# Peptides against a protein of PDB entry 5FRP, part 3

Target 1, 225 residues: chain A of PDB entry 5FRP
Amino acid sequence: VEWTESIPQIIATREDISKELNQALAKTFIDSDPRVRRTSVMIFNKVPVTEIWKNITNKAIYTSLLHLAREKHKEVRELCINTMAKFYSNSLNEIERTYQNKEIWEIIDTIPSTLYNLYYINDLNINEQVDSVIFEYLLPFEPDNDKRVHRLLTVLSHFDKKAFTSFFAFNARQIKISFAISKYIDFSKFLNNQESMSSSQGPIVMNKYNQTLQWLASGLSDSTK

## One batch from the design tools (peptide; made by RFdiffusion4, then SolubleMPNN; aimed at target 1 T165; its pose is not in this set)

Design b2_p22_3_s4
Fold by OpenDDE base, seed 5:
Structure b2_p22_3_s4 (fold): chain B 225 residues (1-225), chain A 22 residues (1-22)
Amino acid sequence: as target 1 above (225 residues)
Amino acid sequence: DEIEELKEFEKKLKKELEEVLK
């Protein structure tokens, strides 16, 4: 009977330890020493994505990671850009969207926009790196058309206006936009016909896709002018 | 199993943090 009373304490202690670790880690991302910041970013490369999502629950850590993409220290910035792109891709592949991790996903879903917004810095080295990570991690080569389109739509669905502008300016030439649009339309039709869209999430997804379509259409119209 | 995974994560994270805080 006495050991059963220790279990909640152990769980509580673990939660406390987890909380303490999260708090400590959050501080390291904003440390004045670039070496500390670099090491903190490397955690996302060394630890499996599933373990990161499970154990890093402080949203400030993820927000801070994204902010390091604009870091003044070149080495830290470059590492961060690569890390966040890879982390995004791994998350899409391995992490299920749940109610519990919704707030973290809201941050992670901004990674594509964060990366595309770096083009506005007008730095050649940054541009080259962003190009590299986009094609390696965000929009990787995928022979399955449905998977490729789904990934593209996922990336585009969270774009802000600036990101869309950058997308059309820098990547639209490399991505057969016509193909993407065609597949988007097909996907939208598919979603509309699926009974699964009767779920509470159906309208939300449809709204996001419709918004994406509108932005794509607007971007194409501006490029033809 | 989840407890062991958490312990391993905590150990790794602690090690990394210790290296950072050095």
Scores: peptide ipSAE 0.038, ipTM 0.604, DockQ to the pose 0.013
OpenDDE base, seeds 1, 2, 3, 4: peptide ipSAE 0.040, 0.050, 0.036, 0.000; ipTM 0.605, 0.618, 0.592, 0.289; seeds 1, 2, 4 fail the geometry check

Design b2_p22_4_s1
Fold by OpenDDE base, seed 3:
Structure b2_p22_4_s1 (fold): chain B 225 residues (1-225), chain A 22 residues (1-22)
Amino acid sequence: as target 1 above (225 residues)
Amino acid sequence: SEEREKMLEEAYEEALKKAEEE
């Protein structure tokens, strides 16, 4: 019975330690030394996403991470942009939405908008980096159409007006290419099935396949111009 | 700043240890 009474105290103590740790971490994200800020960002890269969500409960830390995307220090900024994009993708893949983590998700869900808003800085290096992380982490190639659409809808669902504008301006082509590639894969699977080719749908699918290939070819040529 | 960096590293190590234990 006495041991049971100590468990709440131990839990409370652990919570207190966790709280103190979170408070300390929150301070490091806004430290005047870029090295400290860099180290703080690296936590999100080195620690598994599940452990981050478990141990980092202070909202201010996540908010501060997002703010570092506009950091003046180039190295910290670049690291932050890559880190938050990757963290977003990993979170979508590995973290369930619960009542307990709702407030953190509200912040994390703004990462796509945060990234797309960086286009308004009109810096070529930043633009290239944002393009890269969008392709790699936010809207990665996904051969499964349902998963791809779901990811796209998830990303778009939390866009602010500026992010939507940037999205349509810069990524419309990339999305079209991704969809075309997915269709290509589906058509290829269909064409590899002899029974499907002999069906009444065979010629129709073949025509769509050829149109898709032509579109892809034209898109690649325009990118080289 | 160095003390804070150490605290972060320690926190990181603790977080890693917890991740390895799961």
Scores: peptide ipSAE 0.078, ipTM 0.646, DockQ to the pose 0.013
OpenDDE base, seeds 1, 2, 4, 5: peptide ipSAE 0.067, 0.069, 0.018, 0.070; ipTM 0.621, 0.631, 0.455, 0.636; seeds 2, 4 fail the geometry check

Design b2_p22_4_s4
Fold by OpenDDE base, seed 3:
Structure b2_p22_4_s4 (fold): chain B 225 residues (1-225), chain A 22 residues (1-22)
Amino acid sequence: as target 1 above (225 residues)
Amino acid sequence: EEKRKELLEEALKEAEEKAKEE
């Protein structure tokens, strides 16, 4: 009987501890020290997605995570962008949509828009990072057509107008890149064939090859900056 | 469940300690 009377206090204490923990964590995401903010973001990398959803119930934490994508501190921003993209993908794969987690999903569903909106900053390094996380986490290669379409529709379903615009621009660029890579391969094969190089088309193909390389290189951030 | 709370608590403690060293 005494054990049963302690259970409500333990549950209340656990709920209180959980609430206090969530409140404390929410403060760390907006701390003035970048190291504290970094550590806060790392929680989402270190803790399994299922445990995050279970234990982090304060919506302000998720909102704050998304805001760090525009953080002034470069390291924190870069970490946040990778973290939120990965978290989104893991959530889609592992977390069921329920009535209880609806409010959190409403925030998480904005991650794709948040990421695509970063293109409007017009920073080459940010653009490259966004490209990378889109390919790796948001719209990864999926051989199953139905799954691929479903993922695409999920990503697009919560886009704002700006995200759609960025998405179309990105797709246009991807088509161009894909075409350029295909041509690069063709040119490389041609250039490796001595008989083809000795032909009247040799110099023309070489010129096109160089142009393709220059175009591809121009899209890459100077690693030296 | 206890191990899960411990991980979060450790992360918070680490964040708090880093904040105190500045």
Scores: peptide ipSAE 0.048, ipTM 0.623, DockQ to the pose 0.013
OpenDDE base, seeds 1, 2, 4, 5: peptide ipSAE 0.068, 0.032, 0.069, 0.071; ipTM 0.649, 0.549, 0.650, 0.650; seeds 1, 4, 5 fail the geometry check

Design b2_p22_6_s3
Fold by OpenDDE base, seed 5:
Structure b2_p22_6_s3 (fold): chain B 225 residues (1-225), chain A 22 residues (1-22)
Amino acid sequence: as target 1 above (225 residues)
Amino acid sequence: DEIKELKEWEEEEKKKLEEALK
């Protein structure tokens, strides 16, 4: 743990990390101690993206990072999912594609697919997290249409078939959620009106209101878990 | 069940990684 904690500082101070150090770092991602794995993931959060790309040249490190998205340890997995999404976004924004870094980009470009494939686990907590990182890092709000489209195309260009399917399912779900929320608001307004509530439609709307809430709730993870 | 699947996947990927690091 202590050794791994020193890595960010080393990366920040040294322009070149030895092959041996890269290999050692790669091993920390598969360490039996989740604290070591966590610390290793945190390197990608603490070190500027430009420095990571410069100094971490071992492909195995990046591959290992992606694999941790399906780790058994919840905290490490959650951290990894956030980290890899953020790292992807930062890389797109700050790292140029060159011949020298092509092989690393080939790995990084699979991050979107890796994340979208997590939906197939069918875990509500994971789903919620993936939803979050998609909106925050993969497909963030971008007022510039050209930039937004370019980002979208970049993300989609490396999708596997499963990721595409997941992508479409996600979007469809979001539309449904939006619709449900709109209906929830409408029903709430109706029920707040005494005259409307006392009408023959009152009980009907109340039922629809409850159904809408149940549907919305069914898609949410338990906050206590 | 989901945790089991994740564990199995992790173990498989760990083995692949170990082989790649050799």
Scores: peptide ipSAE 0.017, ipTM 0.540, DockQ to the pose 0.028
OpenDDE base, seeds 1, 2, 3, 4: peptide ipSAE 0.016, 0.016, 0.016, 0.006; ipTM 0.513, 0.503, 0.527, 0.376

Design b2_p22_6_s4
Fold by OpenDDE base, seed 1:
Structure b2_p22_6_s4 (fold): chain B 225 residues (1-225), chain A 22 residues (1-22)
Amino acid sequence: as target 1 above (225 residues)
Amino acid sequence: DEIEELKEFEKKLEEELEKALK
């Protein structure tokens, strides 16, 4: 951890080797050893976002980070997805858009699209993780309506067609989930009443309750995977 | 595990730096 945090300082103090160091770092992101790739990703978690933007100037590093979202190694992939989402959010909050950093922003602005495109893999675990990082980092809860809308527009502004489609599907799914939860609550209340259970509607509600539970459960990841 | 990962990273970084500086 301490070594990783020292990298930006090294770049800042040694301008003469900054380019070479960035190139070397870029190679570690594509190393055959998943441990090396993992450690490379951890730079973005351990180093302040402002220092990363200041000292990591090789575009290939950012591009490689985004590519790791589809990494075969599960641990590296999961780490990367969380890292890139968090990094995106932190960048929006802390980094100004300038002429000097525009090329890096062009890459970073594709993070939302990159994440939403992961839905097409059709993996339940990946879907859950993407859902999680969207709520936590991309579209966090914001009580201020103007800020919330602005964030939404920022996220959507760089979507490709596939990302937009998945975004729509995600919203549709959320509505369905919300509806299902509401029905679950209603059914539960009904079933907790003995008089209601003994009525002609009892068996019908019980069946609907079970169907609702099954539907909700089908969206949950397998803990064994 | 983390210590091992850091050591491996350092090694790889050094190797790549040596290549880049030649």
Scores: peptide ipSAE 0.094, ipTM 0.710, DockQ to the pose 0.012
OpenDDE base, seeds 2, 3, 4, 5: peptide ipSAE 0.051, 0.078, 0.000, 0.051; ipTM 0.639, 0.688, 0.275, 0.634

Design b2_p22_7_s3
Fold by OpenDDE base, seed 1:
Structure b2_p22_7_s3 (fold): chain B 225 residues (1-225), chain A 22 residues (1-22)
Amino acid sequence: as target 1 above (225 residues)
Amino acid sequence: SELEKEIEEFLKKLKEELKKLE
């Protein structure tokens, strides 16, 4: 654990080598030795999410992390799947979306799709792991209905078609989709009444949620067949 | 331990890569 703490510290204290360090880290994620790759993933697991976002600025590192979900080495793959799911959840909870971190968020927002796409591998062990991380990190139990629905909508808003299909096939049964839709309608009304939605970002957010609604509606229709 | 070995290998590789970038 001590070694993981050294990385953020080095970056924080040596701004002049931060770029080089990030590049070096990027190389370790694609190293031929699975132990090196595993340890690289552990950085995301052990280092606080806020420190990761602050100090890891090379996009290639994040893309490489996500790619390891399909790693041939079982231990690395399993670790990666757990790590990225947890990292996603922690990011949603602790990291604010800003202009500066937009590009990283674009990658992180694909984590749900990345995970759901693993169902297409048709491996029982992988499926079980994906189920586990989804309900532990992506769509955790939340007693507050509004928060639960909001999380669901957030997760679904960035789905590709394949991910959505997988969602309905594997997870939708455990989610009150009808309830989510109802809450979405209420939320949409709320958003329309907010001045902030008149901003340039307003239409974008609304479009994403509308797309989610459409997909949910389509999924419900398909599930009834 | 196995973990320690992994850490050592990672650090070694990281240092090597960093050196290449200098």
Scores: peptide ipSAE 0.051, ipTM 0.632, DockQ to the pose 0.016
OpenDDE base, seeds 2, 3, 4, 5: peptide ipSAE 0.024, 0.022, 0.021, 0.032; ipTM 0.588, 0.539, 0.526, 0.577; seeds 3, 4, 5 fail the geometry check

Design b2_p22_8_s2
Fold by OpenDDE base, seed 5:
Formats: structure tokens, C-alpha cells, sequence
Structure b2_p22_8_s2 (fold): chain B 225 residues (1-225), chain A 22 residues (1-22)
């Protein structure tokens, strides 16, 4: 009987502890030490998405995670961009939308806009990373047409005007890249054929090949930087 | 792997809760 009377107090105490832990965790995302911020971001990579949604209830943590996408520290920023994209994808796949988690979903639904807005920084390394996480996590290959369309509509439904603009620009660039790669392959095959190289078209194809390579290279970051 | 990570996380949370109760 006495233990049953203590249960409400224990539940209340655990809720309070959980709240305090959430408050403490929220502070680590804004810590001056980039190692602390890095460790905090890594929680979203190490902990299953279902457990994160269950135990991390402070909206400030999610908001702070999104802000780290513009972090000054390169390593923390890069980690955050990958982490938030993966977390978004996992959340869409595994987390139901409920009344209780609505406020968190309102934040998480802004992840696509947050990522697409990074293109406006005009940094090649950031652009490549955003390209990568879009194809890996936001808009992954999905053979089911209905699921693919539903995912696309979900991603677009919370876009701001800037995100829409960058989305269209990104897609236009990807089409051009795809076309350039196809041309590069065709030109490479042509150049590997000695009979074709000895033809009057040889120098013309070589020039087009070099132009294609230069265009492709100009869109890629220097991996040495 | 994910279930093991979930278990580890629950154990870590429990330890942190126990430390806050001290």
C-alpha cells in the first residue's frame, strides 16, 4: 500500500529529472567548447530515433541542433548537417505524428528548408555536403512512386521562399551535371578509340571533352582545402 | 546493433538519473 502511494511522487520525480536532463543537454549545444557541441550532436547519431523522440522533449535542443548547421567550427557544422538530415529521414520513417509531439515536428519539418538555405552561403564544400545529404537522406532513391511523391511533397510542404528557389536551382544544376557526366563518358569512349581520334572529329571531340571536364571541376570543391 | 544501442542509451539515462538523485 505505501509503495503505491509513492508511485505518483516517483513518476513526478522522474519527470522532473527528465526535464532537468533535457535542460542540461540544451546547454551543451551552445557550449563554448566545440568538443562539447560535437558530443551533443553525436547523441542524435548514436541513439535510436525512437528513443530520442521519447526522451528529448525540450524543443530548444532541436532548435539548437538546427542552428549548428551554420556553426563557425567546420567539423561541428559538417557533423550537424549530416546528423540533422539523417535524423529527419529516420523521423519520417519511424515517428508517428501525434498531438504530443506536434511542437517537435514543427521544428523537424523545417530541416529541409534549413539545409536548402545553406546554398546561399555560396561555399563549395557546404554545397557538396548539402547535395550529398539530399540524395542520401532527404530525397533518397525510392522505387515506389507513391512513397517517392509523398516524401517529396512532405519535404516541400514546409519550404520557405528561399528554399524553393534553391531547390529549383539545385535540380537544374543536377540535370546539367548528369548531362555533363554522360557527355564525359561518351567523349572518353571516343578518345579511347584510335580510329575515332584519327578522324576529322578527333580535335573537336577533344576540345568538347576538355570543356566538359573544366565545367565539372569548377562545380567541385577542392578536396585538399 | 540498434537494439544494443537503445539498451546502452537507456542504461546511460538511468545512470544519469541515479546521479541526479544523489
Amino acid sequence: as target 1 above (225 residues)
Amino acid sequence: KEKEEQKKWQEELKKEEEELLK
Scores: peptide ipSAE 0.015, ipTM 0.411, DockQ to the pose 0.017
OpenDDE base, seeds 1, 2, 3, 4: peptide ipSAE 0.014, 0.014, 0.014, 0.008; ipTM 0.427, 0.415, 0.419, 0.426

## One batch from the design tools (peptide; aimed at target 1 N122 N127 A169 W215)

Design b2_p23_1 (made by RFdiffusion4)
Pose (drawn by RFdiffusion4):
Structure b2_p23_1 (pose): chain A 225 residues (1-225), chain P 23 residues (1-23)
Amino acid sequence: as target 1 above (225 residues)
Amino acid sequence: SSPTLNEEFEEFVEELEELAEEL
């Protein structure tokens, strides 16, 4: 851990080495101890994306980084998901493509598909995380009308069938959710004024809204929240 | 009982995969 903690500054201060470091971090990314794996993925977080793209070039680093996204260990998996997504965003907003660096890009480009494939594991927390992460770094809410799409295509550019089916299923669920929140408000407004304390639908509508709110809460990690 | 959002999402994914196989 002590050794792994020093790399970001070294990479940030010297290009003298990209050989031994690439040789070592590969082992550091698959070590048995999760502390070192976390300290390893923290590199992609602490040191700027450009210096990563310049200094570390070994194929195994990126594959291990993305590989850990499916790991049992939670603290490593979450930081991994967040890191490789913010990295994917920054790895397009700063670094162009040439004839030589494309060799590794096929990994940085399969990041969204890998991210979308996490939904298939069916974990509430992970689904929530990927949800949060995608709209934070991948498909941002800014800044304009045209580029969102221009990049949306580049995100969609490297998908497997699963990524597409899930990408679309996420969208198919959006309408049904909208049809829910809209009725949720249409039912929640029932308390704006006295419509039926026990009249028209008082004994029935309360138990439609109260039971309907559970449907939206069934997908969240903490439904009781 | 109403299916959970995750069960409905699975169903959607299965239906889309079947359609993708037919094509």

Design b2_p23_2_s2 (made by RFdiffusion4, then SolubleMPNN; its pose is not in this set)
Fold by OpenDDE base, seed 1:
Structure b2_p23_2_s2 (fold): chain B 225 residues (1-225), chain A 23 residues (1-23)
Amino acid sequence: as target 1 above (225 residues)
Amino acid sequence: DELKELEELKKETEKLEKELLSL
């Protein structure tokens, strides 16, 4: 009986601690110092996803995390993009949808749209990062066709119009890249043959080869920026 | 003064991280 009487007090204490923690964390996510914001984002990387969902109940924290994807500070932004993508994937795999966590899921379900909307910034470095996290976390390689389709449908089900547009553009780009690579290989094989190079087609293929290389290279980020 | 405040906020955030990991 005595232990039962202590439970409400413990629960109340936990609730109070949780409230204070959430309030403090909400402030750090919007702090003017990028170092503070960085540390805040790192919490989502260091703490298991199940514990995050259990202990971080203030929806404003999750909203703030998503907003950092467009922040000015490069390091924090890049960290945030990776973190939110990974967190999304882990959440899909490990967190059940319940009535209690519905409001948080409504925010988390917008992560794919948030990421795909970054393509509209038209920054090559951001685009490459978004490409990377999409293939690593949002739409990872899955040999099981049913699971792959299910994941795809889950991601698409919460897209806004802009995200759909960027998604289709992204896929179109991938097709073009694949085609370009295929042509690159064909041209390379042709150019490696001396007889072919001496033919009337030699100069034409060389030109096409160079154009293909230039096109492929234009899609690569400048490592010096 | 701003640097001190930033350091304090960083420490607070790190403390919060530790608290979350201990729960």
Scores: peptide ipSAE 0.095, ipTM 0.618, DockQ to the pose 0.011
OpenDDE base, seeds 2, 3, 4, 5: peptide ipSAE 0.007, 0.094, 0.000, 0.098; ipTM 0.293, 0.613, 0.311, 0.623; seed 5 fails the geometry check

Design b2_p23_3_s2 (made by RFdiffusion4, then SolubleMPNN; its pose is not in this set)
Fold by OpenDDE base, seed 3:
Structure b2_p23_3_s2 (fold): chain B 225 residues (1-225), chain A 23 residues (1-23)
Amino acid sequence: as target 1 above (225 residues)
Amino acid sequence: SDDFFEELKKWEEKFEEFEKELE
């Protein structure tokens, strides 16, 4: 554990990490102690993405990271899911695709599929986390249309069939949620207008507003439990 | 597991009902 805790500093300070160190690090990701695994995952959070790509060259480390997304230990799993999503996004933004890093990219490019496949576990907590990381890291809001499309295509380009299916299902849900939000906004605007509130439609819109809030709250509230 | 999609379908059905109420 102490050795693993020192690794982030080593990676940050040393430009050339030995093959042996990479192999040793790879073993920590599959350690029986969840604290060791957790510490290993945290390396990806503590070390800049550029330094990770430069110094961690053992593909087994990346593969093992992805496997932790389905491990039994909740804390490690949750950390892993968040970490890999963030790492994926940072990699897309900061790491150029080269011949030298091709093998690592082949693994990293499977992160979206790995995440979307977690929906099939049918665990509410996992689903919520996956939703969160998708919005935050995989498909974040991007006002530039070209960048948004490019990101989307990048994410989809390595999907397996199951990931595609879950993706479409998720998108369908998002569209519906967006509709509800839009209605919430419309009703809110209406209710904030005194003339509108005094109209015959005032009470009707108020009821619809409340229903909309209840729906939105119910859909989001399960994330707080 | 098809269970997720079943739950999603249920959610969608509930949403459709909600949409109808808002019309």
Scores: peptide ipSAE 0.100, ipTM 0.733, DockQ to the pose 0.653
OpenDDE base, seeds 1, 2, 4, 5: peptide ipSAE 0.093, 0.091, 0.088, 0.092; ipTM 0.724, 0.727, 0.725, 0.730

Design b2_p23_4_s3 (made by RFdiffusion4, then SolubleMPNN; its pose is not in this set)
Fold by OpenDDE base, seed 5:
Structure b2_p23_4_s3 (fold): chain B 225 residues (1-225), chain A 23 residues (1-23)
Amino acid sequence: as target 1 above (225 residues)
Amino acid sequence: DIEETLKQIWPKEEELEEKLKKE
């Protein structure tokens, strides 16, 4: 753990990280101690993306990072999901594709697919996290249409069939949620009007309001888990 | 050793799904 914790500082100060160090670092990602694995993932958060690409050249490290998305240890898994999504976004923004880094890019380009495939686990907590990182890192708000389309195409270009299916399902779900929220707002406005509430439609709308709330709530994860 | 560790750390999708459903 202590050794792994020192790696961010080493990477930040040195441009000539040895092959041996990379090999040693690769082992920490598969260490039996989840604290070591966690610390290893944190390297990607603490070190600038450009320095990571420059100094971490062992492809096994990147592969192992992606595998941690399915980590049994919840804290490590959650950290990994956020980390890899952010790292993907930063890489797209800051790292040029070259012949030398092609093999690493081949791995990094699978991050979106890796994340979308997590939906098949059918866990509400994971789903919410994946939803979050999609909006924050994979497909962030972009006012420039060309950039937005380019990002979308980049994300989709490496999807497998399962990822595509998840992508479409995700979007369909978002549309449904949006519609439900719209209804919630409409019902709320209706119920806030005393005259409307006292009408024959009052009880009906109240029922629909409650149903809408229940539906929305059912899509939320249990915060205790 | 490594194989065993990997098995423990990185379960198959089905195994993880089952575990998470029980939590």
Scores: peptide ipSAE 0.031, ipTM 0.504, DockQ to the pose 0.033
OpenDDE base, seeds 1, 2, 3, 4: peptide ipSAE 0.011, 0.006, 0.006, 0.006; ipTM 0.403, 0.356, 0.358, 0.371

Design b2_p23_6_s1 (made by RFdiffusion4, then SolubleMPNN; its pose is not in this set)
Fold by OpenDDE base, seed 3:
Structure b2_p23_6_s1 (fold): chain B 225 residues (1-225), chain A 23 residues (1-23)
Amino acid sequence: as target 1 above (225 residues)
Amino acid sequence: EMEKLEEELKKLEEKLKELEKEL
């Protein structure tokens, strides 16, 4: 009987401890030391997504995580971008939408828009990182058409106008790259055929091949600086 | 799992206290 009366106190103490922990964690995300902010972001990488959603209830922590994507400190920013994209994907896969977690989902659902809005910074390193996390976490390869469409609609459902603009620009670039790769393959096949090389079209195809290579290389070479 | 979160938070709090002493 006495242990049952201690359970509400233990639960209340755990709620109080949980509240204190959430308050302490919220402060660490806005700490002046980048090392503290980095360590705070790493919690989202070290702790399973289900445990984060269960134990991190302070909205300010999630909001602060998203704000670190625009931080001046490069290492913390880069870590944050990867972390928030992965956390978004894991949340979509593992966390059910309930009435209790609705307010956290309202923040998490802005992650895609937050990421696509980073393209407006016009920084090549940021753009490359955003491209990478989009392919890996936001819009991963999915062979099932219905799942792929559902994921796409989910990602787009909370876009602001700026994110939509960036998304269309990105897709247009992907289509161009895909087209260029396809043409590179076609030109390579043509050039490997001796009969085709001896034709009047040989020099024309060689020129187009070189132009395609230069275009592909220029898009990739800016990534190595 | 919660113990790991608590341990990481405790380490963060300790680091914060150390940094506050260096100021």
Scores: peptide ipSAE 0.052, ipTM 0.646, DockQ to the pose 0.010
OpenDDE base, seeds 1, 2, 4, 5: peptide ipSAE 0.046, 0.024, 0.000, 0.026; ipTM 0.631, 0.576, 0.255, 0.579

Design b2_p23_6_s3 (made by RFdiffusion4, then SolubleMPNN; its pose is not in this set)
Fold by OpenDDE base, seed 5:
Structure b2_p23_6_s3 (fold): chain B 225 residues (1-225), chain A 23 residues (1-23)
Amino acid sequence: as target 1 above (225 residues)
Amino acid sequence: ELEKLKEEEKKLEEKVKELEKLL
């Protein structure tokens, strides 16, 4: 009997501790030191998604995570972009939508829009990173057609107007890149044939090859910067 | 002032590490 009467106090104490921890964590996401902000983001990478959803109930933490996608500190920003994309994907795969978690889902469902809106910064490094996390986490290769379509519809259902515009621009760019790569391969095959190189078309194909390479290179970030 | 900020930072990093252990 006495053990049962202590359970409500232990539960209340755990809820209070959880609230204090959530309040403390919310402060770390806005800390002036990039190391503290980085460590805070790393929680979302180290802790299982199910335990994060269970224990992180303060909406301000999730909102602050999304704001770090525009962080001035490059390392924190890059970590945050990867982290939020992965967390979104894991949440879609492992977390059920309930009445209790609805308000957190309303924030998490904005992650795709948050990421696609980064293209408007017009930074090549950010664009490349957003491209990467879209293919890895948001819209991964899925062999099951129904799952792939469902994921796509889920991602699109919460887009703002800017995210839709960015999405179409991204897809149009990817089609152009794919076509340019195909042409690069064809031109390379032509140029590797000595008979083709000695033809009147040789110089024309070489020029088109160089233009294709320049176009491809201009769309990629300099990995050395 | 800078030392107080470093001490507060260290306390926040410790709290984050404690949270990582509880999650």
Scores: peptide ipSAE 0.123, ipTM 0.665, DockQ to the pose 0.011
OpenDDE base, seeds 1, 2, 3, 4: peptide ipSAE 0.118, 0.121, 0.118, 0.000; ipTM 0.657, 0.661, 0.656, 0.259

